# Peptides against a protein of PDB entry 2V3S: the designs that were tried, part 93

Target 1, 95 residues: chain A of PDB entry 2V3S
Amino acid sequence: PISLVLRLRNSKKELNDIRFEFTPGRDTAEGVSQELISAGLVDGRDLVIVAANLQKIVEEPQSNRSVTFKLASGVEGSDIPDDGKLIGFAQLSIS

## One batch from the design tools (peptide; made by RFdiffusion4, then SolubleMPNN)

Design b2_p26_5_s2 (from b2_p26_5 with S1E A14G R16A E23A N25R E26A)
Fold by OpenDDE base, seed 5:
Structure b2_p26_5_s2 (fold): chain B 95 residues (1-95), chain A 26 residues (1-26)
Amino acid sequence: as target 1 above (95 residues)
Amino acid sequence: EPPPQGPAFTSEEGEARLAAVRAARA
């Protein structure tokens, strides 16, 4: 399996790392993204963007070691999105 | 790609919640 880390800010704006595994052929990017939402780790509005980037990293993990992407949930927030601070952005990376 | 700014920590609680969700769906 592929060992991944999802780095994003929680509801208290604290930067958290969430480690999880992705098994090609068993897991799907859409399915795991839905699980992340069900666990309360990802906003439901971010399903599409998380799934797209998760798919990107797992399809070629040796080439795509890290991806940072803008969250749909972050655009309407009070804080201005900033990829460097992961405000309104999240990051997926290979462990 | 530069690392994100600010301290980060592993959310063991979050990982546990995710594991529970995944286990229930499996």
Scores: peptide ipSAE 0.679, ipTM 0.898, DockQ to the pose 0.208
Fold by OpenDDE base, seed 4:
Structure b2_p26_5_s2 (fold): chain B 95 residues (1-95), chain A 26 residues (1-26)
Amino acid sequence: as target 1 above (95 residues)
Amino acid sequence: EPPPQGPAFTSEEGEARLAAVRAARA
């Protein structure tokens, strides 16, 4: 399996790392993304972007060691999105 | 890709919730 880390800010705006495994052929990007949402770790509005980037990283983990992406849930917030600070952005990386 | 700014913490509680969701779906 592929060992991954999802890094994103929680409700307190603290950066949290969520470690999980992805098994190609058994897991799907959309399925795992839905599980992240069900666990309350990802906003439901971010299903599409999380799934797309999860797919990107697991299809070529050797080349895509880390992907940072803009959250749909962050565009309407008062804070200006910032990929460097992961404000309105999340990151997936190979552990 | 450069690391994001600020301290990051492993959320064991979050990981546990995810694991529980995944286990229930399996």
Scores: peptide ipSAE 0.678, ipTM 0.897, DockQ to the pose 0.209
Fold by OpenDDE base, seed 1:
Structure b2_p26_5_s2 (fold): chain B 95 residues (1-95), chain A 26 residues (1-26)
Amino acid sequence: as target 1 above (95 residues)
Amino acid sequence: EPPPQGPAFTSEEGEARLAAVRAARA
């Protein structure tokens, strides 16, 4: 399995790392993304972008060691999006 | 792209919630 880390800010704006595994042939990017949402770790509005980037990293884990992407849920916030600080952004990386 | 610098911590609670969801789906 592929060991991944999802780094994003929680409701308290604290930067958190969520470790999880992705098993090709058993897991799907869409399915795991839905599980992240059900667990309250990802906003439902971010299903599409999370699934797309998860798919990207698992299909080429050696080439895509880390991907940072803009969250749909972050565009309406009062905080200015910043990829360096992961404000309105999240990151997936190979553990 | 490298991970952003600054304080970050592993959320064991979040990982547990995810594990529970995944177990229920399986």
Scores: peptide ipSAE 0.677, ipTM 0.897, DockQ to the pose 0.218
Fold by OpenDDE base, seed 3:
Structure b2_p26_5_s2 (fold): chain B 95 residues (1-95), chain A 26 residues (1-26)
Amino acid sequence: as target 1 above (95 residues)
Amino acid sequence: EPPPQGPAFTSEEGEARLAAVRAARA
């Protein structure tokens, strides 16, 4: 399986790492993204962008060691999005 | 790209919730 880390800010704006495994052929990007939402870790509005980037990293994990992407939920927030600070952005990486 | 600014912490609570969801689905 592929060991992944989802890094994003929680409700207190603290940067958190969520570790999980992805098994090709058993897991799907869409399915795992839905599980992240069900666990309250990802906003439902971010399903599409999380799934797309999860798919990107698992299909070529040797080349895509880390992907940072803009959250749909972050656009409507009061804070200005910033990829360097992961404000309105999240990151998936290979651990 | 450079790492995000500020400290990052492993969320054991978040990981536990995710594990529970995945276990229930399987």
Scores: peptide ipSAE 0.677, ipTM 0.897, DockQ to the pose 0.198

Design b2_p26_5_s3 (from b2_p26_5, 7 letters changed)
Fold by OpenDDE base, seed 1:
Structure b2_p26_5_s3 (fold): chain B 95 residues (1-95), chain A 26 residues (1-26)
Amino acid sequence: as target 1 above (95 residues)
Amino acid sequence: APPAQGPAVTSEEAEERLAAVRAARA
């Protein structure tokens, strides 16, 4: 399996790393993204963007070591999105 | 290379919640 880390800020704006595995042929990007949402770790509005980037990193994990992407849920927030601070952005990386 | 975001905390609670969801779905 592929060992991944999802880095994003929680409701308290704390930067958290969440480790999980992705097994090709068993897991799907959309399925795991839905699980992240069900666990309360990702906003439901971010299903599409999380799934797209998860798919990107797992299709070529040797080349795509890290991907940072803008969250739909972050656009309407009070904080200005910033990829460097992961405000309104999340990051997936190979562990 | 990804930009520096500063220190991050490994959230074991978050990982446990995810594991529980995945276990129930499997």
Scores: peptide ipSAE 0.630, ipTM 0.876, DockQ to the pose 0.205
Fold by OpenDDE base, seed 4:
Structure b2_p26_5_s3 (fold): chain B 95 residues (1-95), chain A 26 residues (1-26)
Amino acid sequence: as target 1 above (95 residues)
Amino acid sequence: APPAQGPAVTSEEAEERLAAVRAARA
């Protein structure tokens, strides 16, 4: 399986790393993204962007060691989005 | 290369919640 880390800020705006595995052929990007949402770790509004980037990284994990992407939920927040601080952004990386 | 975001904390609670969801769907 592919060992991944999802880095994003929680409801308290604290930067957290969430480790999980992705098994090609068993897991799907959309399925795992749904699980992240069900666990309360990802906002439901971010399903599309999370799934797209998860798919990207698992397609070529050796080439795509890390992907950072803008969250739809972040646009609606009071804080100004910042990819360097992962404000309104999240990151997926290979562990 | 991704931008430096500073220190992050591994959320065991988050991982446990995710594991529970995944186990229930398996």
Scores: peptide ipSAE 0.631, ipTM 0.877, DockQ to the pose 0.205
Fold by OpenDDE base, seed 5:
Structure b2_p26_5_s3 (fold): chain B 95 residues (1-95), chain A 26 residues (1-26)
Amino acid sequence: as target 1 above (95 residues)
Amino acid sequence: APPAQGPAVTSEEAEERLAAVRAARA
């Protein structure tokens, strides 16, 4: 399995790391992304972007060690998106 | 360039919630 970390800000704007495993052939990027949403860790509006980037990192984890991406949920928010601070952005990385 | 990311904390609670969801789907 691939050990991953999802880094993103929670509802209190605290930067959290969420560790989880992805097993190729059993897990799908779409499925795990849906689970993250169901767990209340990812906004439902971010399904597409999270799934896309999760797929990107798991398809070639040796090369894609980290991906940072803009959240759809952050675009229309009051906070100005900032990839350096992960405001309106999230990051997936290989643990 | 924006400032570097600050410290992050491992959210065991979040991980537990995720694990519960995944277990329920299994």
Scores: peptide ipSAE 0.629, ipTM 0.875, DockQ to the pose 0.201
Fold by OpenDDE base, seed 3:
Structure b2_p26_5_s3 (fold): chain B 95 residues (1-95), chain A 26 residues (1-26)
Amino acid sequence: as target 1 above (95 residues)
Amino acid sequence: APPAQGPAVTSEEAEERLAAVRAARA
């Protein structure tokens, strides 16, 4: 399995690392993304972007060691999106 | 240069919630 870390801010704007495994052939990017949403870790509006980037990193984990992407849920927030601070952005990385 | 990310913590609670969801969907 591929060991991944999802780094993003929680509802208190605290930066959290969430570790999980992805098993190719058993897991799907959309399925795991839905699980992240069901667990309350990802906003439902971010299903598409999380799934797309999860797919990207798991299909070529040797080349895509880290991907940072803009969250749809962060666009309408009061804070200005910032990829360096992961405000309105999330990051997936190979552990 | 882009500003550095602040300190990050491993969220045991978040990981446990995710694990529970994944186990239930299996």
Scores: peptide ipSAE 0.630, ipTM 0.875, DockQ to the pose 0.200

Design b2_p26_5_s4 (from b2_p26_5, 7 letters changed)
Fold by OpenDDE base, seed 3:
Structure b2_p26_5_s4 (fold): chain B 95 residues (1-95), chain A 26 residues (1-26)
Amino acid sequence: as target 1 above (95 residues)
Amino acid sequence: AAPAQGPAFTSEEGEERLAAVRRARE
C-alpha cells in the first residue's frame, strides 16, 4: 500500500497531519475522499479537488511526492488563501 | 448513529476517525 499524509487545518486553524494508506486496485480516490469527509476531516465541498489530487499522487507516487491544492471551502472564509501556510489549501504527500 | 465528535481534531484524533470510518465500511 501507499502511505500518505493529508496535512490540513482543523476548525481552530491548527495544522494537523492525517496518516492513512491507499491500496491501488482496492481503494479509489473518490472512495477515500468520501471517507475523509465522513470522518469530518474534509469539507464536503472539497470532494472534487481532494479526489482529483489524491488520484494524481497515487497514479505516480514516485513523481508526485507532494501535491498542494486550493480548497473550495477556503475561498469563502475571511482568511486570505496561502499555499505556503496551508490557509485555504491542503497538502497530500507520500510518507 | 455514531457518537458526535469534536470539530477541532488533532492528528491522532483525525487518524482514528478515518480508521473508524474505513473499518465500518469494510
Scores: peptide ipSAE 0.696, ipTM 0.918, DockQ to the pose 0.421; fails the geometry check
Fold by OpenDDE base, seed 2:
Structure b2_p26_5_s4 (fold): chain B 95 residues (1-95), chain A 26 residues (1-26)
Amino acid sequence: as target 1 above (95 residues)
Amino acid sequence: AAPAQGPAFTSEEGEERLAAVRRARE
């Protein structure tokens, strides 16, 4: 399995790392993304972008060691999006 | 589907939530 870390901020804007495994041939990017939403870790509006980037990192984990992406849920917030601070952004990386 | 969760989480809590959801879907 591929060991991954999802780094993102919670509702209190605190940065956290969520570790999980992805098994090619058993897991799907969309399926795991839906599980992240069901767990209350990702906003439902971010299904598409999370799934796309999860797919990207698992298809070539040796080349895509880290991907940072803009969240749809963060565009209308009061905070200005910032990829360096992961404000309105999340990051997937190989553990 | 998993029960309603609190709005905030720590890294450990988040990992546990995800694991619980994934286990329930098996």
Scores: peptide ipSAE 0.697, ipTM 0.918, DockQ to the pose 0.460
Fold by OpenDDE base, seed 5:
Structure b2_p26_5_s4 (fold): chain B 95 residues (1-95), chain A 26 residues (1-26)
Amino acid sequence: as target 1 above (95 residues)
Amino acid sequence: AAPAQGPAFTSEEGEERLAAVRRARE
């Protein structure tokens, strides 16, 4: 399995790391993304972007060690999006 | 639509939430 970390901010805007495994052939990017949403970790509006980037990193984990992407849920937030601070952005990386 | 986000989570709590969801689907 591929060991991954999802770095993102919670409702209090605190940065957290969520570790999980992805098993090719058993897991799908969309399926795992839906699980993240069901767990209350990702906003449902971000399904498409999370799944797309998860697919990218698991397809070539040795080449794509980290991906940072803009969240749809962060666009209308009070804070200005900032990829460096992961405000309105999240990051997937290989553990 | 996905349910609204609950109380703020820590890294440990978040990992446990995800693990619980994944186990329930098996």
Scores: peptide ipSAE 0.698, ipTM 0.918, DockQ to the pose 0.747
Fold by OpenDDE base, seed 4:
Structure b2_p26_5_s4 (fold): chain B 95 residues (1-95), chain A 26 residues (1-26)
Amino acid sequence: as target 1 above (95 residues)
Amino acid sequence: AAPAQGPAFTSEEGEERLAAVRRARE
């Protein structure tokens, strides 16, 4: 399996790392993204972008060691989006 | 009954939540 880390901020804007495994042939980017939403870790509005980037990283984990992407849920927030600080952004990386 | 999930999560709590969801779907 592929060991991944989802780095993102919680509702208190605290940065956290969520470690999980992705097993090709058993897991799908869409499915795991739904699980992240069901767990309350990802906003439902971010399903598409999370799934797209999860797919990107798992299809070539050796080349795509890290992907940072803008969250739809972060656009309307009080804080200005910042990819460097992961404000309105999240990051997937190979553990 | 399991306690209610908090409004925020730590890394550990988040991993536990995800693991629980994944176990439930299997």
Scores: peptide ipSAE 0.696, ipTM 0.918, DockQ to the pose 0.355

Design b2_p26_6_s1 (from b2_p26_6, 11 letters changed)
Fold by OpenDDE base, seed 5:
Structure b2_p26_6_s1 (fold): chain B 95 residues (1-95), chain A 26 residues (1-26)
Amino acid sequence: as target 1 above (95 residues)
Amino acid sequence: AKVVETEKADGKLTVVGDASEASVLP
C-alpha cells in the first residue's frame, strides 16, 4: 500500500494531517475520497478535486511526491485563498 | 482504504476502524 498524508484545515481553520493508505488495484481515488468525506475529514464539495489529485499522486508515486491544489469549498469563503498557508488549498504527499 | 491517524494542533488521534464502513465505494 501507498502511505499518504492529506494536509488541510478543519472547520476551525486548524491545519491537520490525515494519514491514510491507498492500495492500487483495490482502492479507487474516488472511493478513498468518499471515505474521507464520510469520516468528516473532507468537505463533500471537494470530492472531485481531491479524487483527481489523489489519482494523480497514486499513478506515479515515485514522481509525484507532493501535490497542492485548490479546494472548491474555499473559493466562496470570506478568507482569501493562499496556497502557501493552505487556506482554500490542500496538500497530498507520499509518506 | 483505511484512515490510520489524524494529527491535530492539540495532538494525534489514532483512528480505530475503517472509514469505508460508511462508504459505498472501495
Scores: peptide ipSAE 0.058, ipTM 0.580, DockQ to the pose 0.100
Fold by OpenDDE base, seed 1:
Structure b2_p26_6_s1 (fold): chain B 95 residues (1-95), chain A 26 residues (1-26)
Amino acid sequence: as target 1 above (95 residues)
Amino acid sequence: AKVVETEKADGKLTVVGDASEASVLP
């Protein structure tokens, strides 16, 4: 399995790391993303973007060690998106 | 640090503390 970390700010704007494993041929990017949403760890509006980037990183985990992407949920917020501070952005990385 | 584990279908999801002071990976 591929060991991953999703770095993401919670509802209190606190930055957290979410560790999880992805098993190719058993897990799907959308399925794992749905589980993250069901756990309250990812906003439901971010299903598509999280699944897309998860798929990207698991396709080439040795080449794509980290990906940072803009969240749909961050667009409606009052804070200005900033990828360096992960405001309105999230980061997936291989652990 | 605050640790929260969430069971998934074939594994576990784990939230590992507050990473606000950790560096953002390039």
Scores: peptide ipSAE 0.038, ipTM 0.592, DockQ to the pose 0.116
Fold by OpenDDE base, seed 4:
Structure b2_p26_6_s1 (fold): chain B 95 residues (1-95), chain A 26 residues (1-26)
Amino acid sequence: as target 1 above (95 residues)
Amino acid sequence: AKVVETEKADGKLTVVGDASEASVLP
């Protein structure tokens, strides 16, 4: 399996790492993303963007060691999005 | 370190809550 880390801020704006495994052929990007949402770890509005980037990284894990992407949920926040601070952004990386 | 574990159908999800001082990968 591929060991991954999803880094993003929680509702209290605290930066967290979510560690999980992805097994090609058994797991799907959308399925895993749904599980993250069901667990309260990802905002439901971010299903599409998380799944898309998860798919990207698992397709070529050696080439895509890290991907940073804009969250849909971050647009509605009061803070200005900032990819360097992961405000309104999240990051997936290979562990 | 704050660790939150969540069960998923085919694995474990783990949240580490002390990443605030960690660097953001480019």
Scores: peptide ipSAE 0.035, ipTM 0.605, DockQ to the pose 0.116; fails the geometry check
Fold by OpenDDE base, seed 3:
Structure b2_p26_6_s1 (fold): chain B 95 residues (1-95), chain A 26 residues (1-26)
Amino acid sequence: as target 1 above (95 residues)
Amino acid sequence: AKVVETEKADGKLTVVGDASEASVLP
């Protein structure tokens, strides 16, 4: 399996690392993303963007060691989005 | 660091809190 880390701020704006595994041929990007949402770790509005970037990284994990992407849930937030601070952004990386 | 384990359909999700702000990679 591929060991991944999703770095994301929680509801208290605290930066967390979410570690999980992805097994090609068994798991799907959308399925794993739905599990993250069901666990309360990802906002439901971010299903599409998380799944898309998860798919990207698992397709070529040797080349795509890290991807940072804008969250749909962060667009209408009070804080200005900032990819360097992961405000309104999340980061997927290979462990 | 705060560690939280959450069930995944076929495994576990592990959340590690208290990540350093300086550890954010581009």
Scores: peptide ipSAE 0.033, ipTM 0.603, DockQ to the pose 0.116

Design b2_p26_6_s2 (from b2_p26_6, 9 letters changed)
Fold by OpenDDE base, seed 1:
Structure b2_p26_6_s2 (fold): chain B 95 residues (1-95), chain A 26 residues (1-26)
Amino acid sequence: as target 1 above (95 residues)
Amino acid sequence: AKVVETTRADGVLTVVGDASEAAVVE
C-alpha cells in the first residue's frame, strides 16, 4: 500500500497530519475520501476536491510527492485562505 | 502538527486510540 499524509487544520484550527494507507487496485480515491469524511477527519463538502487530489497523487506517486489544494469548506470561513499556512487549504503527501 | 494515526478495514477508517463509535461507509 501507499502511505499517505493528509495535512489540514481541524475545527480548532490546529494542524493535523492524518496518516492513512491507500492500496491501488483495491481502493478508490472517492471511497477512501468518504472514509475520511465518515471518520470526522474531512468535511463532507470537500469530498470532490479531496478525491480528485488523492487520485492525482496515487496515480503517479513517484512523480507527485505532494499536492496542495483549496478546500470548499474554507470558502465560507472567516479566515482568508492561505496555501502556505494551510488555511482553507489541505496538503496530501507521500510518506 | 499533531500526528493522527488511522487504520482501515472493510471500508471503515478509524483513528487509532479514538473512543468514538466507528462509522460505516457505503
Scores: peptide ipSAE 0.617, ipTM 0.868, DockQ to the pose 0.323
Fold by OpenDDE base, seed 3:
Structure b2_p26_6_s2 (fold): chain B 95 residues (1-95), chain A 26 residues (1-26)
Amino acid sequence: as target 1 above (95 residues)
Amino acid sequence: AKVVETTRADGVLTVVGDASEAAVVE
């Protein structure tokens, strides 16, 4: 399996490193993204963007070691999105 | 950053050590 880390701010705006595994050929990017949402770790509005970036990493994990992407859930938030601070952004990386 | 460990089984992802009583929906 591929060991991944999703760095994302929780509802209290605290940075969390969510560690999870992905097994190519058994898991799908959309399926695992749905699991993250069901666990309350990802906003449902971010299904598409999380799945897309998860797919990008797992298809070429040796080349795509880290990806940072804008969250749909962060656009209408009170804070201005900032990729450096991961406000309205999340980061997926290979552990 | 706080490390959040997880485990996956039967299509369900859970936080290790999570004492939440919230229902898990697949």
Scores: peptide ipSAE 0.623, ipTM 0.868, DockQ to the pose 0.357
Fold by OpenDDE base, seed 2:
Structure b2_p26_6_s2 (fold): chain B 95 residues (1-95), chain A 26 residues (1-26)
Amino acid sequence: as target 1 above (95 residues)
Amino acid sequence: AKVVETTRADGVLTVVGDASEAAVVE
């Protein structure tokens, strides 16, 4: 399996490194994204963007070691989105 | 960052153990 880290701020705006595995051929990007949502680790509004970027990183893990993307849930948040601080952004990387 | 460990089984992802603080790696 591929060992991944989803770096994402929680409801308290604390940065978390969520470690999880993905097995190509068995798992789907959308399926695992839904699992993250069901666990309360990802906002349901971010299903599409998380799944798209998860797909990107797992299809070429040697080339795509890290991807940073804007969250739909962060667009209308109180804080200004900032990819450097991962405010309104999340990051997927190969651990 | 705080490390959150997870496990997956039968389509269910769960947080396991206690989250630990870790240095951010750039």
Scores: peptide ipSAE 0.631, ipTM 0.865, DockQ to the pose 0.287
Fold by OpenDDE base, seed 4:
Structure b2_p26_6_s2 (fold): chain B 95 residues (1-95), chain A 26 residues (1-26)
Amino acid sequence: as target 1 above (95 residues)
Amino acid sequence: AKVVETTRADGVLTVVGDASEAAVVE
C-alpha cells in the first residue's frame, strides 16, 4: 500500500498530519475520501477536491510527492486562505 | 503538527486510540 499524509487543520485550527494507507487496485480515491469524511477528519464539502488530489497522487506517486489544494470548506471561513500556512488549504503527500 | 494515525478495515477508517460511541453506518 501507499502510505499517505493529509496535512489539514482541525476545527481548532491546529495542524494535523493524518496518516493513512491507500492500496491501488483495491481502493478508490473517492472511497477513501469518503472514509476520511465519515471519520470526521475531512469536511464533507471537500469530497471532490480531496478525491481529485488523492487520485492525482496515487496514480503517479513518484512524480507527485506532494500536492496542495484549496478546500471548499475554507472559502467561507473567517481566515484568509493561505496555502503556505494551510489555511483553507490542505496538503497531501507521500509518507 | 500532531500526528493522527489511522487504520482502515472493511471500508471504515478509524483513528488509532480514538473512542467513539457513535455507531458506524455504511
Scores: peptide ipSAE 0.635, ipTM 0.869, DockQ to the pose 0.328

Design b2_p26_6_s3 (from b2_p26_6, 7 letters changed)
Fold by OpenDDE base, seed 2:
Structure b2_p26_6_s3 (fold): chain B 95 residues (1-95), chain A 26 residues (1-26)
Amino acid sequence: as target 1 above (95 residues)
Amino acid sequence: AKVVETTRADGVMTVVGDASEAAVKP
């Protein structure tokens, strides 16, 4: 399996590195993204963007070692989105 | 960043330890 890290801020705006595995041929990007949401680790509004970027990283993990993307849930938040600080952004990377 | 470990089984992802620290909603 591919060992991944999803870095994003929790409800207290604390940065977490969420470690999870993805098995190509068995898992789907959308399915695992839904699991992340069900586990309370991802906002439901971010299903599409998380799934898209998860797909990107798992299809070519050797080339796409890290992807940073804007969260839909962060657009209308009180804080201004910042990819460097991962405010309104999340990052997927190969562990 | 704090490391949050997870397990996956039967289509269910589970946070290892205190899940409240990883929740994106209150």
Scores: peptide ipSAE 0.778, ipTM 0.958, DockQ to the pose 0.970
Fold by OpenDDE base, seed 1:
Structure b2_p26_6_s3 (fold): chain B 95 residues (1-95), chain A 26 residues (1-26)
Amino acid sequence: as target 1 above (95 residues)
Amino acid sequence: AKVVETTRADGVMTVVGDASEAAVKP
């Protein structure tokens, strides 16, 4: 399996590195994204963007070592989105 | 950043340890 890290802020705005595995041919990007949501680790509004970027990183893990993307849940938040600080953004990377 | 470990089985992802620290909603 592919070992991944999803870095994003929790409800207290603390950065977490969420470690999880993805097995090509068995898992789907959308399915694992749904699991992240069900586990309370991702906002349901971010299903599409997380799945899209998860697909991107697992399709070519040797080339795509890290992807940073804007969260839908962060658009209406009180904090101004910032990709460098991962405010309203999340990052997927290969462990 | 704090490391959050997970396990996956039968389409269910589970947080190892204190899940409250990993929740994106209160």
Scores: peptide ipSAE 0.777, ipTM 0.958, DockQ to the pose 0.962
Fold by OpenDDE base, seed 4:
Formats: sequence, structure tokens, C-alpha cells
Structure b2_p26_6_s3 (fold): chain B 95 residues (1-95), chain A 26 residues (1-26)
Amino acid sequence: as target 1 above (95 residues)
Amino acid sequence: AKVVETTRADGVMTVVGDASEAAVKP
């Protein structure tokens, strides 16, 4: 399996590195993204963007070592989105 | 950043330890 890290801020605005595995051929990007949401680790509004970027990283993990993307849930948040601080952004990377 | 470990089984992802620390919604 591919070991991944999803870095994003929790409800207290604290950065977490969420480690999870993805098995090509058995898992789908959308399916695992839904699991992340069901586990309370990702906002449901971010299904599309998380799945898209998860797909990107797992299709070529050696080439796509890290991807940073804007969260839909962060757009309407109180804080100004900032990719450097991962405010309204999340980062997926290969562990 | 704090490390949050997970397990996956039967299509269900589970946070190892206190899940409240990783929750994106109160």
C-alpha cells in the first residue's frame, strides 16, 4: 500500500498530519476520501477536491510527492486562505 | 503538526486514539 499524509487543520485550527494507507487496485480516491469524511477528518464539502488530489498523488506517487490544494470548506471561513500556512488549504504527501 | 494515525478495515477508517483532536468539526 501507499502510505500517505494528509496535513490540514482541525476544528481548533491546529495542524494535524493524518496518516493513512491507500492500496491501488482495491481502493478508489473517492472511496477513501469518503472514509476520511466519515471519520471526521475531512469536511464533507471537500470531497471533490480531496478525491481529485488523492487520485493525482496515487496515480504517480514517485512523481507527485506532494500536492497542496484549496479546501471548499475554507473559502467561507473566518480566516483568509493561505497555502503557506495551510489555512483553507490542505496538503497530501507521500509518507 | 500532530501525527494522527488511522486504521482502515471493511471500508471504515478509524482514528487511533482520541479522534476529537483530529476532528475538523466540533
Scores: peptide ipSAE 0.779, ipTM 0.958, DockQ to the pose 0.968
Fold by OpenDDE base, seed 3:
Structure b2_p26_6_s3 (fold): chain B 95 residues (1-95), chain A 26 residues (1-26)
Amino acid sequence: as target 1 above (95 residues)
Amino acid sequence: AKVVETTRADGVMTVVGDASEAAVKP
């Protein structure tokens, strides 16, 4: 399996490194993204963007070691999105 | 950053330990 880390701020705006595994040929990017949402780790509005970037990193894990992407849930938030601080952004990386 | 461990079984992801600290909603 591929060991991944999703770096994302929680409801208290604290950075968490969510560690999870992905097995090619058994898992799908959309399926695992739905699991993240069901576990309360990802906002449901971010299904599409998380799945797209998860697919990108697992299809070529040797080339795509890290991806940072804008969250749909962060657009309407009170804080201005910032990819450097991961405000309204999340980061997926190979562990 | 705080490390949050997870397990996966039967299409269900579970947070190891206190899940409230990892929740993106109150």
Scores: peptide ipSAE 0.777, ipTM 0.958, DockQ to the pose 0.954

